# Peptides against a protein of PDB entry 3JWR: the designs that were tried, part 143

Target 1, 323 residues: chain A of PDB entry 3JWR
Amino acid sequence: TRELQSLAAAVVPSAQTLKITDFSFSDFELSDLETALCTIRMFTDLNLVQNFQMKHEVLCRWILSVKKNYRKNVAYHNWRHAFNTAQCMFAALKAGKIQNKLTDLEILALLIAALSHDLDHRGVNNSYIQRSEHPLAQLYCHSIMEHHHFDQCLMILNSPGNQILSGLSIEEYKTTLKIIKQAILATDLALYIKRRGEFFELIRKNQFNLEDPHQKELFLAMLMTACDLSAITKPWPIQQRIAELVATEFFDQGDRERKELNIEPTDLMNREKKNKIPSMQVGFIDAICLQLYEALTHVSEDCFPLLDGCRKNRQKWQALAEQ
Target 2, 298 residues: chain A of PDB entry 3JWR as posed
Amino acid sequence: TRELQSLAAAVVPSAQTLKITDFSFSDFELSDLETALCTIRMFTDLNLVQNFQMKHEVLCRWILSVKKNYRKNVAYHNWRHAFNTAQCMFAALKAGKIQNKLTDLEILALLIAALSHDLDHRGVNNSYIQRSEHPLAQLYCHSIMEHHHFDQCLMILNSPGNQILSGLSIEEYKTTLKIIKQAILATDLALYIKRRGEFFELIRKNQFNLEDPHQKELFLAMLMTACDLSAITKPWPIQQRIAELVATEFWEQGDQVGFIDFVCTQLYEALTHVSEDCFPLLDGCRKNRQKWQALAEQ

## One batch from the design tools (peptide; made by RFdiffusion4, then SolubleMPNN)

Design b2_p10_6_s3 (from b2_p10_6, 7 letters changed)
Fold by OpenDDE base, seed 2:
Structure b2_p10_6_s3 (fold): chain B 323 residues (1-323), chain A 10 residues (1-10)
Amino acid sequence: as target 1 above (323 residues)
Amino acid sequence: EYIEPVDLPF
């Protein structure tokens, strides 16, 4: 395609030029091509291209295929969300120095998972999918969309000309797919809520050890969630804008709940309850985000900018909630 | 085990 030709021929700027190591990164000013260039740089600077012998054209095609399989009519859970999740992963690995704690296969899997974790997202949550009796709800009892996202990820990885994992051994390939699946499934916040207590207790007791395979798996899950939620850590103007996108998508779901399911939406998804957004954001930060970024910062102090950003945004949302 | 979806911001 013309897009592939343009991407494959383009000079990929440095991570410094692209600012993709910054936790404060914003994609708002970037074209789709530039987001793809950033993604190439992430793979390159994580040594994934070299270590796994990725062909440049194949990587370019894969990135464009992933991007294409996000819906343009979804306000938040689109390519830009996936891209920002991956950028946060990259920043956490590089600037946050988590790269030194993980294997190359884990890093490969996490980056693929971050980019793929919301593939074909429909702008509705698992509750809506279940209540609407969507065909996907017949296939999966829990984490319905996350299973679908993984299926989409696997489909793309196996598509002709998109096989970025072709340089892996059979064992490396199996390991990578296992980690990708676990990482994508971990983005279900229900699973996060279920598992986070174990992680926080290990941190609190100073018993956390990445050499333990179970704790490694737990950490990868927590890291995925931290990157997935990373919009909450962004500089306030960026955070506020992203929160508007989230609200738009949730209100669109709420409107569908009224029309299609004849259900009164929750406050979070109720367009008429827009005035509750600031207080809901404070509640979300306190209940979900702060402890996660605190724990992550205990694993690597260089992740502090995520925690600091989250704290700053809490103050901003609190100030709005008091108005 | 079925886990009920939790609707949260972001």
Scores: peptide ipSAE 0.093, ipTM 0.801, DockQ to the pose 0.639
Fold by OpenDDE base, seed 1:
Structure b2_p10_6_s3 (fold): chain B 323 residues (1-323), chain A 10 residues (1-10)
Amino acid sequence: as target 1 above (323 residues)
Amino acid sequence: EYIEPVDLPF
């Protein structure tokens, strides 16, 4: 395609030029082509292209295929969300110095997972999918959408000309797919809530050890969630804009719940309760976000900008909730 | 184990 030719022939700017190492990064000013160029830079600067012998054209095609399999009519859970999740992963690996704590296969898997974690998202949560008796709810009992996202990820990875993992051994390939699956499934916040207590206790007791395979898996899950939620850490103007996108998508779901399911939406999904957004954001930060970024900062102090950003945004949301 | 979907921002 013309798009593939343009991407494959383009000079890829440095990570410094693209600012993709910054925790404060924003994609708002970037074209779709520039987001693809940023993605190439992430793979290159993590040494994934060299270490796994990726062909440039295959990587370009894969990125474009991933981007294409996000829906354009979904307000938040689209390519830009996946791209920002991957950018936060890249920043955490580089600026946050987590790269030195992980294997190349783990890094490869996390980056693929971050880009793929919401593939074909429909702008509705697992609760809606279940209550609507959608065909996906017949296939999966739990983490319905996350299983679908992984299936889409696997489909793309196996598609002709998109096989970025073709340079891996059979064992490396199996390991990578296992980690990708675990990482995508970990983005189900229900699973995060279930598992986070174990992680926080290990940190609190100073017993956290990345050499333990179980603790490694747990850490990768927590890191995925930290990147997926990273919008809450962004500079306030970025945070507000993303919160508007989230609210738009949630209100669209609530409107569908009323119309299609004859259900009264929760406050979060209720367009008529827009005035509760600031207080709900404070509650979300306190219940979900702060402890995660505190724990992540304990694992790597260079991740502090995420925690600091989250704290600053809590103050901003609190001030709005008091108005 | 069944985990109820959690409606959370972001």
Scores: peptide ipSAE 0.098, ipTM 0.805, DockQ to the pose 0.625
Fold by OpenDDE base, seed 5:
Structure b2_p10_6_s3 (fold): chain B 323 residues (1-323), chain A 10 residues (1-10)
Amino acid sequence: as target 1 above (323 residues)
Amino acid sequence: EYIEPVDLPF
């Protein structure tokens, strides 16, 4: 395609030029081509291209295939969300110095997972999929969309000309796919809520050890969630704009819940309760976000900008909730 | 205990 030719021939700017090591990064000003260039840079600077012998054209095709398999009519859970999740992962690995704590296969899996974790997202949550009796709800009882996202990820990875993992041994390939699956499934916030207590307790007791395979798996799950939720950590103007996209998608779901399911939406998805957004954001930060970024900062102090951003945005939302 | 899908803002 013309898009592939343009991407494959383009000079890839440095991570410094692209600002992709910054926790404050915004994609709002970037074209789709520039987001793809940023993604190439992430793979290159994490040594994934060299270590796993990725062909440049294959990587370009894979990135474009991933991007194409996000829906354009979804307000938030689109390519830009996946790209921002991957950028936060890259920043956490580089600027947050988490790269030094992980294997190359774990890094490879996390980056692929971050880019792929919401593939073919429909702009509705698992509850809606279940209540609407969607065919996907017949395939999976729990983490319905996350299983679908992984299936889409696997489909792309196995598609002709998209096989970025072809340089891996059979054992490396199996290991990578296992980690990708676990990482994508970990983005189900219900699983996060279930598992986070173990992680926080290990941190609190100073018993956290990444050399333990179970604790490693737990950490990768928490890191995925931290990157997935990272919009809450962004500078206020960016975070506020992303919150508007989220609200748009949730209100669209709420409108569909009324129309298609004859259900009164929750406050979060109720367009008529827009004035509750600030207080709901404070509640979300307190219940979900703060402890996660605190714990992540205890694993690596260089991740503090995520925690600091979250705290600053809590203050901003609280000020709006008091108006 | 099954934790129902929590609708969270992000």
Scores: peptide ipSAE 0.089, ipTM 0.801, DockQ to the pose 0.481
Fold by OpenDDE base, seed 3:
Structure b2_p10_6_s3 (fold): chain B 323 residues (1-323), chain A 10 residues (1-10)
Amino acid sequence: as target 1 above (323 residues)
Amino acid sequence: EYIEPVDLPF
């Protein structure tokens, strides 16, 4: 395609030029081509292209295939969300110095998972999928959409000309897919809530050890969530704009709940309750985000900008909630 | 086992 030719022939700017090591990064001014160039740079600077012998054209095709399999009519859970999740992962690995704590296969899996974690997202949550009796709800009992996202990820990875993992051994391939699946499933906030207590207790007791395979798996799950939620850490103007996209998508679901299911939506998804957004954001930060970024900062102090951003945005949302 | 979906921002 013309898009593939343009991407494959383009000079890939440095990570410094692209500012993709910055926790304050914004994609708002970037073209789709520039987001793809950023993605190539992430794979290159994490040594994934060299270590796993990725062909440049195959990587370009894979990136464009992933981007194509996000829906354009979804306000928030689209390619830009996945790209920002992957950028936060890259920043956490590089600037946050987490790269030195992980294997190359774990890094490969996390980057693929971050880009793929919301593939074919429909702009509705698992509750809507279940209540609408959607065919996907018959296939999976838990984390319905996250299983679907992984299935889409696997489909793309196995598609002709998209096989970025073809340089891996059979055992490396199996390991990578296992980690990708676990990482995508970890983006279900219900699973995060279920598992986070174990992670926080290990940190609190100073017993956290990445050499333990179970604790490693737990950490990868927490890191995925930290990157997935990273919009809450962004500079205030970026945070506000992303919160508007989230609200738009949630209100669209609420409108569908009224129309299709004949139910009153929750306050979060109720367009008429827009005035509650600031207080709901404070509640979300306190209940979900703060402890996660505190714990991540205890694993690596260089991740502090995520915690600091979250705290600053809490203050901004609180000030709006008091008006 | 059923994991109830959590409706949360972001």
Scores: peptide ipSAE 0.095, ipTM 0.802, DockQ to the pose 0.604

Design b2_p10_7_s1 (from b2_p10_7, 6 letters changed)
Fold by OpenDDE base, seed 4:
Structure b2_p10_7_s1 (fold): chain B 323 residues (1-323), chain A 10 residues (1-10)
Amino acid sequence: as target 1 above (323 residues)
Amino acid sequence: YIEPLDIRWV
């Protein structure tokens, strides 16, 4: 395609020029082409292209294929969300110095997972899919959408001209896919809630050890969640804009819940409760986000900007809730 | 009924 030709021929700017190492990064001003260029830079600077012998054209095609398999009519869970998740992963790996704690296969898997973790998202959560008796709910019992995202990811990876993992051995390939699957599934917040206590307890007791395979898996899951939720850490103007996108998508679901399922939506998804957004954001930060970024900062102090951003946004939301 | 996976290629 013309898009592929343009991307493959383009000079890829440095990570510094693209600011993709910054935790404060925003994609709002970037074209789709520029987001693809940023993605190439992430793979390159993480040494993934070199270490796994990726062909440039194949990587370009894969990126464009991933992007194409996000829906444009979904307010938040679209390519830009996936891209921002991957950028936060990149920043956490580089600026947050987590790269030094992980294997190349783990890094490869996490970056692929971050970009792929919401593939073909429909703008509705697992509860809606289940309650609507969607065909996907018949295929999967738990983490319905996350299984679907992984299936989409796998199909793209195996598609002609998109096989960025072709340079891996069979064992490396299996390991990578296992980590990708676990990472994508970890973005189900229900799983995060179930597992986070173990992670926090290990940190609290100073017993956390990345050399333990189980703890490594747990950490990768927590890191994925931290990147997936990283909008809450962004500078306030960015946070506000993203919160509007999230609210739009949630309200769209709530409207569908009323119309299609004849149920009253929760406050989070109720358009009539728009005035509760600030207080709900405070609640979300307190219940879900703060402890995660605190724990991540304990693993790597260089991830502090995520925690600091989260705290600052809590203050901003609290101030709005008091008005 | 299982909804077929709809992958769009470049």
Scores: peptide ipSAE 0.081, ipTM 0.727, DockQ to the pose 0.035
Fold by OpenDDE base, seed 2:
Structure b2_p10_7_s1 (fold): chain B 323 residues (1-323), chain A 10 residues (1-10)
Amino acid sequence: as target 1 above (323 residues)
Amino acid sequence: YIEPLDIRWV
């Protein structure tokens, strides 16, 4: 395609030029091509291209295929969300120094997972999918969409001209896919809520050990969530804009819940209760986000900007909630 | 609703 040709021929700017090492990164001003260039840079600077002998054209095609398999008519859970998740992962790995704690296969898997974790998202949550009796709800009992995202990811990875993992040994390939699956499934916030207590307790007790395979898996799951939710850490103008996108998508679901399911949506998804957004954001930060970024910062102090951003945004949302 | 698997390729 013309897009592939343009991407494959383009000079990829440095991570410094692209600012993709910054936790404060924003994609708002970037074209789709630039987001793809950023993604190439992430793979390159994490040594994934070199270590796993990725063909440049194949990587370009894969990135564009992943991007193409996000829906444009979904307000938040689109390519830009996946891209920002991956960028946060990159920043956490580089600036946050997490790269030094992980294997190359884990890093490879996490980056692929971050980019792929919401593939073909429909702008509705698992509850809606289940209640609407969507065919996907018959395939999976829990984490319905996350299973679908992984299936989409796997199909793309195995598609002709998109096989960025072709340079891996059989064992490396199996390991990578296992980690990708676990990482994508871990983005179900229900699973996060279920598992985070173990992580926080290990941190609190100073018993956290990444050399333990179970704790490593747990950490990768927490890191995925931290990147997935990283919009909450962004500078306030960016946070506000992203919150509007989230609200738009949630309200769209709420509208569908009324129309298609004949149910009253929760406040989170109720367009008529947009005035509750500030207080709901405070609640979300307190209930979900703060402890995670605190724990992550205990694993690596260089991740502090995520925690700091989250705290600052809590203050901003609280101020709005008091008006 | 959309089919369970709707893959688009480049």
Scores: peptide ipSAE 0.100, ipTM 0.718, DockQ to the pose 0.035
Fold by OpenDDE base, seed 3:
Formats: structure tokens, C-alpha cells, sequence
Structure b2_p10_7_s1 (fold): chain B 323 residues (1-323), chain A 10 residues (1-10)
């Protein structure tokens, strides 16, 4: 395609020029081509292209294929969300110095997972999928959409001209897929809520050890969630704009719940409760976000900008809730 | 009936 030719021939700017190591990064002004260039730079600067012998054209095709398999009619869970998740992962690895704590296979898996974690998202949550008796609900009992996202990811990775993992040994390939699956499944907030207590307790007791395979897996799951939720850490103008996208998607679901399921949506999904967004954001930060970024900062102090951003946005949302 | 996976390729 012309898009592939343009991407493959383009000069890829430095990470510094693209500002992709910044936790304050915004994609709002970037074209789709520029997001793809940023993605190439992430793979290159993490040494993934060299270490796993990726062909440039194959990587370009894979990136464009991943992008193409996000829906444009979904307000928030689209390519830009996946791209921002991956950028936060890259920033956490580089600026946050998490790269030094992980293997190359783990880094490879996390970056692929971040880009792929919401593939073919329908703009509705697992609860809606279950209640609507969607065909996907017949395949999976838990984390329905996350299983679907992984299935989509696997299909792309195995497609002709998109096989960015072809340079891996059989063992490396199996390990990478295992980590990708775990990382994508970890983006189910229900799973995060279930597992986070163990992570926080290990941190609190100063018993956290990345050399333990179980604790490593737990950390990768927490890191995925931290990147997935990273919009809450962004500078206030960016946070507000993203919150509007999230609200739009949630209200679209609520409208469908009323129309298709004849139910009153929860406040989070209810367009009539728009005035509760600030207080709901405070509640979300307190219940889900703060402890995670505190714990992540404990693992690596260079991740502090994520925690600081979250705290600042809590204050801003609280001020709006008091009006 | 499971809708066919709408996988789009470049």
C-alpha cells in the first residue's frame, strides 16, 4: 500500500525529537504516520529490531496492521489509546529505568502487548458483552474482551508479512506469547483488583524481588495496568481532554444499555450524570490509581512523574467536584 | 453464531 511505502521509506526521528521518553507526552498533534514512526523508534531504541533480527518492512507492516485493527468509531479505546499505552511503557522502560530490570523477551512482549491490548475493542465493557449475550461471551467466562484482544494479536503476528517474531527460537517465541497473553489479560481491571493486594503487600513489607518468577509476572501485570491507566497522570489539559473521550465512550455504552437492554446505566455510563464526572474521577484515582503509582515509584523512583501527575490531577478533579 | 473475525491486513 501507499501507506506502507511511505512509512518504510521515511526517516525515523530520534526519541528526543519525538519526545517519546517524556511521561508528559501527548499524541494530539501527531498524524497517524507520526504515531507509526514513534512506534518504530520504540522498537529500535529498545534494541528489539537488532536483537530479534526484525526486518524493517515487516515491522512497518505489522504496526500498520495493528493500527488498522482498531476501530475508528470508538471514542477512546482506539489506536491512539494503544499508542499512548505503548509510549508510556517506553517512557517507563527508558526514563523510568525499568528496562534494566527486565529481559529482552519481557520488553518485547510488553511493547507488543501494549500496542495490541485493546485490538478490535467494541467500545463496551465486559459487563455489557455478558449482559447482551454476545457470541464472545460464549467463548470466555472471564476477561472476555481481553481474550479477544489476544486472539486478534496472535492472528496478526501469524499473518504473512507481519511476522515480527520470525527471528526468535521456538522457545523464545513460546515464552514471548505467554508473556503477551498474560500482559493483555492483566489489563482487565477486575484482575488488577484481584491481584494488586499481593503486590502492595510485598512492597510494604520490603519483600519485593524481581528475581522471583511469580513476583516478576505480578510486576509485569501491574506495569501494564500503570501504562493502560496513564492518561490519569498526564498534564491537566491532556487529562481533561482524554477524560472527555472516556466519558463519551461510556455514555455511548449507557445509551445502548437503555435502548438495547432496557436498563438504567450506572452513574459512570449515564449521560444524565455528567456533573458527577469530577467526583467519580477522584474516586477512581483513590480506589485504583494512587496506590499503583506509589508502588511503581517504589520499584523505580524515576517513575515519580506518573505519581506526581496522578496527585496533581486528583487535586484538579477535587476542585471541580467542590464547585 | 460467532461473527467472523474481521481481521484487516496491510
Amino acid sequence: as target 1 above (323 residues)
Amino acid sequence: YIEPLDIRWV
Scores: peptide ipSAE 0.124, ipTM 0.738, DockQ to the pose 0.034
Fold by OpenDDE base, seed 1:
Structure b2_p10_7_s1 (fold): chain B 323 residues (1-323), chain A 10 residues (1-10)
Amino acid sequence: as target 1 above (323 residues)
Amino acid sequence: YIEPLDIRWV
């Protein structure tokens, strides 16, 4: 395609030029092409292209295929969200120095997972899918959408001209897919809530050990969530804009819940309760975000900007809630 | 019963 030709022929700017190592990164000013260029740079600078012998054209096609399989009419869970998740992963690996704690396969899997974790998202949560009796709800009992995202990811990875994992051995391929699946499934906040206590306790007791396979898996899950939620850590103007996108999508779901399911939406998804957004954001930060970024900072102190950003945004939301 | 996969390719 013309888009593929343009991307494949383009000079890829440095990570410094693209600012993709910054935890404060924003994609608002970037074109779709520039987001693809950033993604190429992430793969290159993580040494994934070299270590796994990726063909440039195949990588370009894969990136564009992933991007194309996000829906454009979804306010938040679109390509830009996936891209920002991957950028945060990249920043955590590089600037946060987590790269040194992981294997190349784990890094490969995490980057693919971050880009793929919301593929074909429909702008509704698992509860809506379940209540609407969607066909996907018949296939999976839990983490319905996350299973679908992984299925989409797998289909793209196995598609002609998109096989960025073709340079891996059979064992490496199997390992990578396992980690990708676990990482995508980990983005279900219900699973995060279920598992986070174990992670926090290990950190608190100073018993956290990445050489333990179970603890490694747990850490990768927590890291995925930290990147998925990283909008909450961004500079305030960016945070506000993203919060508006999230609210838009949630309100769209709430509107559909009224019309299609004949139910009253929760406050979070109720368009009539916009005035509760600041207090709900404070609650979200306290209940979900703060401990995660605190724990991540204990694993790697260079991840502190995420924690600091989260704390600053809590203050901003609290100030709005008091008005 | 299962919705067709609407996968788009480049």
Scores: peptide ipSAE 0.108, ipTM 0.728, DockQ to the pose 0.034

